# Designs tried in a protein design run: peptides against a protein of PDB entry 2V3S. Part 19

Target 1, 95 residues: chain A of PDB entry 2V3S
Amino acid sequence: PISLVLRLRNSKKELNDIRFEFTPGRDTAEGVSQELISAGLVDGRDLVIVAANLQKIVEEPQSNRSVTFKLASGVEGSDIPDDGKLIGFAQLSIS

## One batch from the design tools (peptide; aimed at target 1 D17 I18)

Design b2_p18_7_s2 (made by RFdiffusion4, then SolubleMPNN; from b2_p18_7, 7 letters changed)
Fold by OpenDDE base, seed 3:
Structure b2_p18_7_s2 (fold): chain B 95 residues (1-95), chain A 18 residues (1-18)
Amino acid sequence: as target 1 above (95 residues)
Amino acid sequence: SFISSVTSAGKTFEVFSA
């Protein structure tokens, strides 16, 4: 399996690392993203962008060691998005 | 540091403070 870390801010704006495994041929990017949402770890509005980037990183984990992407949920907030601070952005990386 | 472990439909996610 591929060991991944999803770094993003929680509802209290605290930066957390979410560690999980992805098994190609068993897991799907869409499915795992849905479970992240079901677990309350990702906003439901971010399903599409999380799934897209998860798919990207698991397709070529040796080439895509880290991907940072803008959250749809971050646009609706009062905080100004900032990829460097991961405000309104999240990051997926290979553990 | 470790915060919690969440399992959803058989998929486990471990949450750490970054």
Scores: peptide ipSAE 0.810, ipTM 0.961, DockQ to the pose 0.940
OpenDDE base, seeds 1, 2, 4, 5: peptide ipSAE 0.809, 0.808, 0.809, 0.640; ipTM 0.961, 0.960, 0.961, 0.881

Design b2_p18_7_s3 (made by RFdiffusion4, then SolubleMPNN; from b2_p18_7, 6 letters changed)
Fold by OpenDDE base, seed 5:
Order: sequence, then C-alpha cells, then structure tokens
Structure b2_p18_7_s3 (fold): chain B 95 residues (1-95), chain A 18 residues (1-18)
Amino acid sequence: as target 1 above (95 residues)
Amino acid sequence: SFIRSVTSGGKTFEVYSA
C-alpha cells in the first residue's frame, strides 16, 4: 500500500497531519475521500478537489511526492487563502 | 504528536499535530 499524509487545518485552525494508507486496486480516490469526510476530517464541500488530488498522487506516487491544492471550503472563510501557511489549502504527500 | 485514530468504512486515519 501507499502511505500518505494529508496536511490541513482543523476547525480550530490547527495544522494536523492525517496519516492513512491507499491500496491500489482496492481503494479508490473518491471512496477514500468520502471516508475522510465521514470521519469528520475533511469538509464535504472538498470532496471533488480532495479526490482529484488523491487520484493524482496515487497514480504516480514516485513522481508526485507532494500536491498542494485549494479547498472549496476555504474560499468563503474569513482568512485569506495562503498556500504557504496552508490556509484554505491542503497538502497530500507520500509518507 | 499523536492525537487520535479515526475509522470510517474500514479505513483508518491517524491524526497527528503538525
């Protein structure tokens, strides 16, 4: 399996690393993204963008070691989005 | 630092303070 880390801020704006495995042929990007949402770790509005970037990283994990992407849930927030601070952004990386 | 583990649909997610 592929060991992944999803780095993003929680509801208290604290930066967390969420570690999980992805097994090609058994797991799907959309399926795992749905479970992240069901677990309360990702906002439901971010299903599409998380799934897209999860697919990107797992299809070529040796080349796509890290992907940073803008969250839909962060657009309407009070804080100005900032990819460097991961405000309104999340990052997926190979563990 | 380890915070907690969450399982959903048979998938386990470990949450750490970054």
Scores: peptide ipSAE 0.852, ipTM 0.973, DockQ to the pose 0.944
OpenDDE base, seeds 1, 2, 3, 4: peptide ipSAE 0.852, 0.851, 0.852, 0.852; ipTM 0.973, 0.973, 0.973, 0.973

Design b2_p18_7_s4 (made by RFdiffusion4, then SolubleMPNN; from b2_p18_7, 7 letters changed)
Fold by OpenDDE base, seed 3:
Structure b2_p18_7_s4 (fold): chain B 95 residues (1-95), chain A 18 residues (1-18)
Amino acid sequence: as target 1 above (95 residues)
Amino acid sequence: AFIESRTSGGKTFEVYSA
């Protein structure tokens, strides 16, 4: 399996690392993204963007070691989006 | 630091403070 880390801020704006495994052929990017949402770790509005970037990293994990992407849930937030501070952004990386 | 683990649909997620 592929060991992944999703770094993003929770509802209290605290930066967390979420560690999980992805098994090609058993797991799907869409399915795992749905479980992240069901677990209360990702906003439901971010399903599409999380799934797209999860697919990108697992299809070529040796080439795509890290991907940073803008969250739909962060656009309407009080803070100005900032990819360096991961405000309104999240990062997926190979563990 | 380890915070908690969560499970959904058979998938386990471990949450750490970054």
Scores: peptide ipSAE 0.847, ipTM 0.972, DockQ to the pose 0.942
OpenDDE base, seeds 1, 2, 4, 5: peptide ipSAE 0.847, 0.847, 0.847, 0.847; ipTM 0.972, 0.971, 0.971, 0.971

Design b2_p18_8 (made by RFdiffusion4)
Pose (drawn by RFdiffusion4):
Structure b2_p18_8 (pose): chain A 95 residues (1-95), chain P 18 residues (1-18)
Amino acid sequence: as target 1 above (95 residues)
Amino acid sequence: SREVKEGDRTFTVEPVAE
């Protein structure tokens, strides 16, 4: 199992670290991304980008310690995207 | 901190001081 953290801002624009485990061979990037969406933790528009970056980090957790990516939900949503401030972006990382 | 459950999975949400 891999101990992972999804870091992103909540609806109140507060930064949060979301802790979760991923078990290769049991879990899939798509499945876990759907779990994040169904839990209301990730916007549904972000399924593809979150699944792609989850797959990236879980295939080589030795190489990819952190991946930062754009949110499809944050492309035009009142605040300009800013990767430094994780506005319109999120980050997956190894714990 | 708080937790969110989705089936058999638990997501632990921890606030980050900016």

Design b2_p18_8_s1 (made by RFdiffusion4, then SolubleMPNN; from b2_p18_8, 6 letters changed)
Fold by OpenDDE base, seed 5:
Structure b2_p18_8_s1 (fold): chain B 95 residues (1-95), chain A 18 residues (1-18)
Amino acid sequence: as target 1 above (95 residues)
Amino acid sequence: SSQVRVGDRTFTVVPVEE
């Protein structure tokens, strides 16, 4: 399996790494993204963007070691989005 | 750290020091 880390801020704006595994051929990016949402770790509004980037990283984990992407849930938040600080952004990386 | 399980999948949540 592929060991992944999803780095993003929780509701308290605290930065956390969410570690999980992805098994190609058994897991799907959409399915795992839905599980992240069910776990309360990802906002439901971010399903599409998380799934898209999860697919990107698992299709070629050797070349796509890290991807940073804008969250739909962060666009209209009180904080100004900032990819460097991961405000309104999340990062997926290979562990 | 903490763990959240959804079905057969486990997510481990680790605070990142800033």
Scores: peptide ipSAE 0.843, ipTM 0.969, DockQ to the pose 0.957
OpenDDE base, seeds 1, 2, 3, 4: peptide ipSAE 0.843, 0.843, 0.843, 0.843; ipTM 0.969, 0.969, 0.969, 0.969

Design b2_p18_8_s2 (made by RFdiffusion4, then SolubleMPNN; from b2_p18_8, 5 letters changed)
Fold by OpenDDE base, seed 5:
Structure b2_p18_8_s2 (fold): chain B 95 residues (1-95), chain A 18 residues (1-18)
Amino acid sequence: as target 1 above (95 residues)
Amino acid sequence: SSEVRVGDRTFTVVPVEE
């Protein structure tokens, strides 16, 4: 399996790494993204963007070691989006 | 750290020091 880390801020704006595994051929990006949402770790509004980037990283984990992407849930938040600080952004990386 | 389970999947949540 592929060991992944999803780095993003929780509701308290605290940065956390969410570690999980992805098994190609058994797991799907959409399915795992839905599980992240069900776990309360990802906002439901971010399903599409998380799934898209999860697919990107698992299709070629050797070349796509890290991807940073804008969250839909962060666009209309009180904080100004900032990819460097991961405000309104999340990062997926290979562990 | 803490763990969250959804079905057969486990997510481990680790605070990142800033």
Scores: peptide ipSAE 0.842, ipTM 0.969, DockQ to the pose 0.958
OpenDDE base, seeds 1, 2, 3, 4: peptide ipSAE 0.842, 0.841, 0.842, 0.842; ipTM 0.969, 0.969, 0.969, 0.969

Design b2_p18_8_s3 (made by RFdiffusion4, then SolubleMPNN; from b2_p18_8, 6 letters changed)
Fold by OpenDDE base, seed 5:
Structure b2_p18_8_s3 (fold): chain B 95 residues (1-95), chain A 18 residues (1-18)
Amino acid sequence: as target 1 above (95 residues)
Amino acid sequence: MSQVKVGDRTFTVIPVEE
């Protein structure tokens, strides 16, 4: 399996690394993204963007070691989005 | 560090120091 880390801020704006595994051929990017949402770790509004970037990283993990992407849930937040600080952004990387 | 399980999948949540 592929060991992944999703780095993003929780509702308290605290930065966390979320570690999980992805098994190609058994798991799907959409399915795992839905599980992240069910776990309360990802906002439901971010399903599409998380799934898209998860698919990107798992299809070529040797080339796509890290991807940073804008969250839909962060666009209308009180804080100005900032990819460097991961405000309104999340980062997926290979562990 | 904490863990959340959804079905057969386990997510490990680790605070990042800033």
Scores: peptide ipSAE 0.842, ipTM 0.969, DockQ to the pose 0.941
OpenDDE base, seeds 1, 2, 3, 4: peptide ipSAE 0.842, 0.842, 0.841, 0.842; ipTM 0.969, 0.969, 0.969, 0.969

Design b2_p18_8_s4 (made by RFdiffusion4, then SolubleMPNN; from b2_p18_8, 5 letters changed)
Fold by OpenDDE base, seed 5:
Structure b2_p18_8_s4 (fold): chain B 95 residues (1-95), chain A 18 residues (1-18)
Amino acid sequence: as target 1 above (95 residues)
Amino acid sequence: MSEVKVGDRTFTVVPVEE
């Protein structure tokens, strides 16, 4: 399996690493993204963007070691989006 | 560190120091 880390801020704006595994051929990017949402770790509005980037990283984990992407849930938030600070952004990386 | 389980999948949540 592929060991992944999803780094993003929780509702308290605290930065956390969410570690999980992805098994190609058994797991799907869409399915795991839905599980992240069910776990309360990802906002439901971010399903599409998380799934897209999860797919990107697992299709070629050797070349796509890290991807940072804008969250839909962060666009209309009180904080100004900032990819460097991961405000309104999340980062997926290979562990 | 904490764990969240959804079905057979386990997510490990680790605070990042800033």
Scores: peptide ipSAE 0.840, ipTM 0.969, DockQ to the pose 0.959
OpenDDE base, seeds 1, 2, 3, 4: peptide ipSAE 0.840, 0.840, 0.840, 0.840; ipTM 0.969, 0.969, 0.969, 0.969

## One batch from the design tools (peptide; aimed at target 1 F20 E21 D27)

Design b2_p19_1 (made by RFdiffusion4)
Pose (drawn by RFdiffusion4):
Structure b2_p19_1 (pose): chain A 95 residues (1-95), chain P 19 residues (1-19)
Amino acid sequence: as target 1 above (95 residues)
Amino acid sequence: AAAARAARVAALEATAAAM
């Protein structure tokens, strides 16, 4: 199992670290991304990008300690995207 | 595997509710 953190801003624009485990051979990037959406933690528009970056970090957790990526939900949403401030971006990391 | 996944879903829903 891999201990993972998804870091992104909530609806109030507050930064939050979401802790979860991923078990290779049992879980899939798509499945866990759907779980994040169904839990209301990730916008449904972000399924593809979150699944792609989850796959990246879980295939080589020794190489990829952190991945930061754009949110499809944040492309034009009132605040300009800013990766430094995790506005319109999110980050997956190994705990 | 199913129990571990159910536990994770429940933890994720609790986390969303705590925000």

Design b2_p19_1_s1 (made by RFdiffusion4, then SolubleMPNN; from b2_p19_1, 8 letters changed)
Fold by OpenDDE base, seed 5:
Structure b2_p19_1_s1 (fold): chain B 95 residues (1-95), chain A 19 residues (1-19)
Amino acid sequence: as target 1 above (95 residues)
Amino acid sequence: AAAARAARAERLREQAASL
């Protein structure tokens, strides 16, 4: 399996690392993204973007060691989006 | 299906760590 980390700010705006495995052929990007949402770790509005970027990283994990992407949930937030600070952005990386 | 996803969701919560 591919060992991944989702780095994302929680509702308190604190950075969290969420570790999980992705097994090609068993898991799907959308399925795992839905599980992240069900766990309360990802906003439901971010399903599409999380799934897209999860797919990107797992399709070529050696080439795509890290992907940072804008969250739909962060655009209308009080804080200005910033990819460097992961404000309104999340990051997936190979563990 | 739903049960399996629920179990994974629980594991995901447990695997979340504050930085």
Scores: peptide ipSAE 0.515, ipTM 0.893, DockQ to the pose 0.410
OpenDDE base, seeds 1, 2, 3, 4: peptide ipSAE 0.513, 0.511, 0.510, 0.510; ipTM 0.891, 0.891, 0.890, 0.891

Design b2_p19_1_s2 (made by RFdiffusion4, then SolubleMPNN; from b2_p19_1, 8 letters changed)
Fold by OpenDDE base, seed 5:
Structure b2_p19_1_s2 (fold): chain B 95 residues (1-95), chain A 19 residues (1-19)
Amino acid sequence: as target 1 above (95 residues)
Amino acid sequence: AEAAREARRARLKAQAASL
């Protein structure tokens, strides 16, 4: 399995690392993304973007060690989106 | 395997609870 970390800010704007595994051929990017949403870790509006980037990182984990992407849920937030600070952005990386 | 997915969901829930 591939060990992954999802780094993103919670509702209190605190940066957190969420750890999970992904097994190619058994798991799907969308399925695991739905689990993240069901756990309350990802906003439901971000299903598409999380799944797309999860797919990207697991298809070539050697090349895509880290991917940062803009959250749909962060666009209309009070803070200006900033990929460097992961404001309105999240990051997936290989552990 | 559903068991593996259940385990992952449980671990995600546990992490969520600690935030």
Scores: peptide ipSAE 0.802, ipTM 0.959, DockQ to the pose 0.946
OpenDDE base, seeds 1, 2, 3, 4: peptide ipSAE 0.801, 0.800, 0.801, 0.801; ipTM 0.959, 0.958, 0.959, 0.959

Design b2_p19_1_s3 (made by RFdiffusion4, then SolubleMPNN; from b2_p19_1, 13 letters changed)
Fold by OpenDDE base, seed 5:
Structure b2_p19_1_s3 (fold): chain B 95 residues (1-95), chain A 19 residues (1-19)
Amino acid sequence: as target 1 above (95 residues)
Amino acid sequence: AEERRRERRERLREQAASL
């Protein structure tokens, strides 16, 4: 399995690392993304972007060690999106 | 397969509870 870390801000705007495993051929990017949403870790509006980037990192984990992407849920928020601060952005990385 | 996914969901919820 591939050990992954999803770094994003919680409802208190605190940056946290969420750890999970992904097994190619047994898991799907969309399926695992839905699990993240069901756990309350990802906003449902971000299903598409999380799944897309999860797919990207797991298809070439040795090359794509980290991916940072803009959240749909962060666009209309009060804070201005900032990829450096992961405001309105999340990051997936290989553990 | 479902058991494996169940275990992952549980670990995700445990992490969520600590945030």
Scores: peptide ipSAE 0.796, ipTM 0.957, DockQ to the pose 0.896
OpenDDE base, seeds 1, 2, 3, 4: peptide ipSAE 0.795, 0.795, 0.794, 0.795; ipTM 0.957, 0.957, 0.957, 0.957

Design b2_p19_1_s4 (made by RFdiffusion4, then SolubleMPNN; from b2_p19_1, 8 letters changed)
Fold by OpenDDE base, seed 1:
Structure b2_p19_1_s4 (fold): chain B 95 residues (1-95), chain A 19 residues (1-19)
Amino acid sequence: as target 1 above (95 residues)
Amino acid sequence: AAAAREARAARLKEQAASL
């Protein structure tokens, strides 16, 4: 399995790392993304973008060691999106 | 199944770490 870390801010705006494994052929990017949402760790509005970037990293994990992407949930928030601070952005990386 | 999904969700919560 591929060991991954999803770094993003929680509802209290605190930075968190979420560790999980992805097994190609068993797991799907959309399925795991839905489980992240079910766990309350990802906003439901971010299903599409999380799944797309999860797919990107797991299809070529040795080439795509890290991907940072803009969250739909962060666009209309009070804080200005900032990829460096992961405000309105999340990051997936190979552990 | 629902049970498997819930199990992963629980693991994901447990694997979340504050920085």
Scores: peptide ipSAE 0.425, ipTM 0.875, DockQ to the pose 0.378
OpenDDE base, seeds 2, 3, 4, 5: peptide ipSAE 0.416, 0.416, 0.423, 0.423; ipTM 0.872, 0.872, 0.874, 0.874

Design b2_p19_2 (made by RFdiffusion4)
Pose (drawn by RFdiffusion4):
Structure b2_p19_2 (pose): chain A 95 residues (1-95), chain P 19 residues (1-19)
Amino acid sequence: as target 1 above (95 residues)
Amino acid sequence: SEARMESLLAQRDRFGSFV
């Protein structure tokens, strides 16, 4: 199992670290991304990008310690995207 | 996966909605 953290801002624009485990051979990137969406932790528009970056980090957790990516939900949403401030972006990392 | 879902929902209740 891999101990992972999804870091992103909540609806109040507060930064939060979401902790979860991923078990290769049992879980899939798509499945876990759907879980994040069904839990109301990730916007449904972000399924593809979150799944893609989850797959990236879980295939080589030794190489990819952190991945930062754009949110499809944040492309035009009142605040300009800013990767430094994790506005319109999120980050997956190994714990 | 069920335990993770429960953990994710607890974290959502603690930090509030993300949508």

Design b2_p19_2_s1 (made by RFdiffusion4, then SolubleMPNN; from b2_p19_2, 8 letters changed)
Fold by OpenDDE base, seed 2:
Structure b2_p19_2_s1 (fold): chain B 95 residues (1-95), chain A 19 residues (1-19)
Amino acid sequence: as target 1 above (95 residues)
Amino acid sequence: MEERRKRLLEQRKEFGSFV
């Protein structure tokens, strides 16, 4: 399995690393993304973008060691999105 | 899936609310 880290800020704007595994051939990007949402770790509005980037990283984990992407849930927030600070952005990486 | 679910929920409990 591929060991992954989803780095994103919680409701208190604290940056956290969420660890999970992905097994190609058994798991799907959308399915695992839905699990993240169901666990209350990802906003449901971010299903599409999380799934897309999860797919990207797991299809070529050796080449895509880290991907940072804009969250749909962060666009209309009070804070201006910032990929460097992961404000309105999240990061998936291979642990 | 169940194992992953458990681990995700544990982390949710640890880190607090994300949504």
Scores: peptide ipSAE 0.811, ipTM 0.962, DockQ to the pose 0.985
OpenDDE base, seeds 1, 3, 4, 5: peptide ipSAE 0.811, 0.809, 0.810, 0.810; ipTM 0.962, 0.962, 0.962, 0.962

Design b2_p19_2_s2 (made by RFdiffusion4, then SolubleMPNN; from b2_p19_2, 9 letters changed)
Fold by OpenDDE base, seed 2:
Structure b2_p19_2_s2 (fold): chain B 95 residues (1-95), chain A 19 residues (1-19)
Amino acid sequence: as target 1 above (95 residues)
Amino acid sequence: MEERRKRLLEQRKKYGSFV
């Protein structure tokens, strides 16, 4: 299995690392993304973007060690999105 | 899947709400 970290800010704007595994051939990017949402770790509006980037990182984990992406849930917030600070952005990386 | 679910929920409990 691939050990992954989803780094994103919680509702208190605290940055946290969510750790999970992904097994190619058994798991799907969308399925695992849905699990993240169901666990309350990802906003449902971010299903598409999380799944897309999860797919990207797991299809070539040797080349894609980290991906940072804009959250749909962060666009309409009061804070200006910032990929460097992961405001309105999240990051997936290989553990 | 169940194991992952448990671990995700544990982290949710630990780090608070993300939504």
Scores: peptide ipSAE 0.812, ipTM 0.962, DockQ to the pose 0.987
OpenDDE base, seeds 1, 3, 4, 5: peptide ipSAE 0.811, 0.810, 0.810, 0.811; ipTM 0.962, 0.962, 0.962, 0.962

Design b2_p19_2_s3 (made by RFdiffusion4, then SolubleMPNN; from b2_p19_2, 8 letters changed)
Fold by OpenDDE base, seed 2:
Structure b2_p19_2_s3 (fold): chain B 95 residues (1-95), chain A 19 residues (1-19)
Amino acid sequence: as target 1 above (95 residues)
Amino acid sequence: MEERRQRLLEQREKFGSFV
């Protein structure tokens, strides 16, 4: 399995690393993304973007060690999105 | 799958609300 880290800010704007595994052939990007949402770790509005980037990183984990992407849930927030600070952005990486 | 879900929930409990 591929060991992954989803780095994103919680409701208190604290940056946290969510660890999970992904097994190619068994798991799907959408399915795992839905699990993240169901666990309350990802906003449901971010299903598409999380799934897309999860797919990207797991299809070529050796080449895509880290991907940072804009969250749909962060666009209309009070804070201006910033990929460097992961404000309105999240990051998936291979642990 | 269930194991992953449990681990995710544990982390949710640890880190607080994300949504």
Scores: peptide ipSAE 0.807, ipTM 0.959, DockQ to the pose 0.988
OpenDDE base, seeds 1, 3, 4, 5: peptide ipSAE 0.807, 0.806, 0.806, 0.806; ipTM 0.959, 0.959, 0.959, 0.959

Design b2_p19_2_s4 (made by RFdiffusion4, then SolubleMPNN; from b2_p19_2, 8 letters changed)
Fold by OpenDDE base, seed 5:
Structure b2_p19_2_s4 (fold): chain B 95 residues (1-95), chain A 19 residues (1-19)
Amino acid sequence: as target 1 above (95 residues)
Amino acid sequence: MEERREQLKEQREKFGSFV
């Protein structure tokens, strides 16, 4: 399995690393993204972008060690999106 | 899936709400 980390800010704007495994052939990017949402770790509005980037990283985990992407949920927030600070952005990386 | 579900729930409980 691929050990992944989703770095994301919580409601208190604290940056946290969500750890989970992904097994190619068993799991799907869409499915795991749904689980993240169901767990309350990802906003439902971010399903598409999370799934897309999760797919990207698991396709070539040796090459795509990290991917940072803009959250749909972050656009409506009061804070200006900033990829460097992961404000309105999230990051997936290989653990 | 079940194992991951519990793992994610545990982390949600630990880190608080993300939504």
Scores: peptide ipSAE 0.801, ipTM 0.959, DockQ to the pose 0.988
OpenDDE base, seeds 1, 2, 3, 4: peptide ipSAE 0.801, 0.801, 0.799, 0.800; ipTM 0.959, 0.959, 0.958, 0.958

Design b2_p19_3 (made by RFdiffusion4)
Pose (drawn by RFdiffusion4):
Structure b2_p19_3 (pose): chain A 95 residues (1-95), chain P 19 residues (1-19)
Amino acid sequence: as target 1 above (95 residues)
Amino acid sequence: AAAAAHAARIAALQAAAAA
């Protein structure tokens, strides 16, 4: 199992670290991304990008300690995207 | 069984976000 953190801003624009485990051979990037969406923790528009970056970190957790990526939900949403601030971006990392 | 496991994982994720 891999101990993972998804870091992104909530609806109030507050930064949060979401902790979860991923078990290779049992879980899939798509499945876990859907779980994040169904839990209301990730916007549904972000399924593809979150799944892609989850796959990237879980295939080589030794190489990829952190991945930062754009949110499809944040492309034009009132605040300009800013990766430094994690506005319109999110980050997956190994705990 | 798969639906129950899925629901349990959603609840765990919601609890982790509420911490």

Design b2_p19_3_s1 (made by RFdiffusion4, then SolubleMPNN; from b2_p19_3, 15 letters changed)
Fold by OpenDDE base, seed 3:
Parts: C-alpha cells; sequence; structure tokens
Structure b2_p19_3_s1 (fold): chain B 95 residues (1-95), chain A 19 residues (1-19)
C-alpha cells in the first residue's frame, strides 16, 4: 500500500496531518476521498478536487511526492487563499 | 470493498485526525 498524508487546516485554522493508506487495485481515488469526507476530514464540496489529486499522486507515487491543490470549500472563506500557508489549499504527500 | 471494512477505515481516519 501507498502511505499518504493529507495536510489541511481544521476549523480552528490549525494544520493537521491525516495519515492513510491507498492500495492500488483495491482502492479508488474517489472511494478513499469519500471515506475522508465521511470521516469529517474533507468537506463534501471538495470531493472532486481531492479525488483528482489523490489519483494523480497514487498513479505515480515516486514521481509525484507531493501535490497541493485549491479547495472549493475554501474559496469563499474570510481568509485569502494561500498555497504556501495551506489556506484554502490542501496537500497530499507520500509518507 | 465490504461496507464493514469501509466503516473500519473511516473510523481509523477519524482517529488519525485526532492524533
Amino acid sequence: as target 1 above (95 residues)
Amino acid sequence: MEEEERQKRIEELRKAFEE
């Protein structure tokens, strides 16, 4: 399995790392993304973008060690989106 | 995937967040 870390800010604007595994051939990017949503870790509005980037990182984990992407849920937030600070952005990385 | 296994993974994700 591929060991991954999802880094994103919680409702208190604190950065958190969520560790999870992805098993090629058994898991799907959309399925795992839905699990993240069901766990309350990802906003449902972000299903598409999370799944797309998860697919990107798991298809070539040795080449794509980290991907940072803009969250749909963060666009209308009070804070200005910033990929470097992961404000309105999340990051998936190979553990 | 079996629903029971899916629920287990979801619970594990919740725990991972709390750590």
Scores: peptide ipSAE 0.610, ipTM 0.903, DockQ to the pose 0.876
OpenDDE base, seeds 1, 2, 4, 5: peptide ipSAE 0.607, 0.608, 0.607, 0.606; ipTM 0.902, 0.902, 0.902, 0.902

Design b2_p19_3_s2 (made by RFdiffusion4, then SolubleMPNN; from b2_p19_3, 8 letters changed)
Fold by OpenDDE base, seed 5:
Structure b2_p19_3_s2 (fold): chain B 95 residues (1-95), chain A 19 residues (1-19)
Amino acid sequence: as target 1 above (95 residues)
Amino acid sequence: AAAAERAERVAALRASYAE
């Protein structure tokens, strides 16, 4: 399986790393993304973007060691989105 | 079962966050 880390700010705006595995051929990007939402770790509004980027990283994990993407849930927040600070952005990376 | 595997991952995800 592919070992991944989702780096994402919580409701207190603190960065957290969430570790999980992805098994090609058994898992799907959308399915795992839905599980992240069910765990309360991803906003439901971010299903599409998380799934898209999870798919990107697992299709070529050696080439796509890290992907950073804008969250739909972060656009309307009080803080200005910033990919470098992961404000309104999340990051998936290979462990 | 798909439901059981999903529940297992959800639990693992929560545990990872708690660490």
Scores: peptide ipSAE 0.437, ipTM 0.850, DockQ to the pose 0.929
OpenDDE base, seeds 1, 2, 3, 4: peptide ipSAE 0.436, 0.430, 0.430, 0.435; ipTM 0.849, 0.846, 0.847, 0.849

Design b2_p19_3_s3 (made by RFdiffusion4, then SolubleMPNN; from b2_p19_3, 8 letters changed)
Fold by OpenDDE base, seed 1:
Structure b2_p19_3_s3 (fold): chain B 95 residues (1-95), chain A 19 residues (1-19)
Amino acid sequence: as target 1 above (95 residues)
Amino acid sequence: SAAAARQARIEALRKSAAE
């Protein structure tokens, strides 16, 4: 399986690393993304963008070691989105 | 199953991160 880390800010705006595995051919990007949402680690509004980027990284993990993407849930927040600080952005990387 | 194990780990991480 592919070992991944999802880095994003929690409800307290603290940066956390969520470590999980993805097995190509058994797992789907949308399915795993839904699990993250069900666990309360990802906002439900971010299903599409998380799944798209999870798919991107797992299809070519040797080439795509890290992907940073804008969250739909972050566009209306009080803080201005910032990919460097992962405000309104999340990052997936190969562990 | 792998999916069940992942779900359990994800929930554990959620609780840990929320502390």
Scores: peptide ipSAE 0.130, ipTM 0.730, DockQ to the pose 0.432
OpenDDE base, seeds 2, 3, 4, 5: peptide ipSAE 0.122, 0.111, 0.125, 0.127; ipTM 0.715, 0.706, 0.720, 0.731

Design b2_p19_3_s4 (made by RFdiffusion4, then SolubleMPNN; from b2_p19_3 with A5E H6R A7E Q14R)
Fold by OpenDDE base, seed 1:
Structure b2_p19_3_s4 (fold): chain B 95 residues (1-95), chain A 19 residues (1-19)
Amino acid sequence: as target 1 above (95 residues)
Amino acid sequence: AAAAEREARIAALRAAAAA
């Protein structure tokens, strides 16, 4: 399995690292993304972008060690999006 | 079985949140 870390800000705007595994052939990017949403860790509006980037990193984990992407939920928030501070952005990386 | 595994994954995800 691929060991991953999802870094994003929680409801208190604190950065959290969410560690999880992805097993190719068993897991799907869409399915795991939905589980992240069900766990309350990802906003439902971000399903598409999280799934797309999860797919990107797991299809070539040795080349795509880290991906940072803009959240749909962050665009309409009160804070100005900032990829460096992961405001309105999240990051997936290989553990 | 698949449903149980999914719920276990979700529970693990909740527990895996760390700063």
Scores: peptide ipSAE 0.620, ipTM 0.907, DockQ to the pose 0.808
OpenDDE base, seeds 2, 3, 4, 5: peptide ipSAE 0.612, 0.615, 0.613, 0.617; ipTM 0.905, 0.906, 0.906, 0.907

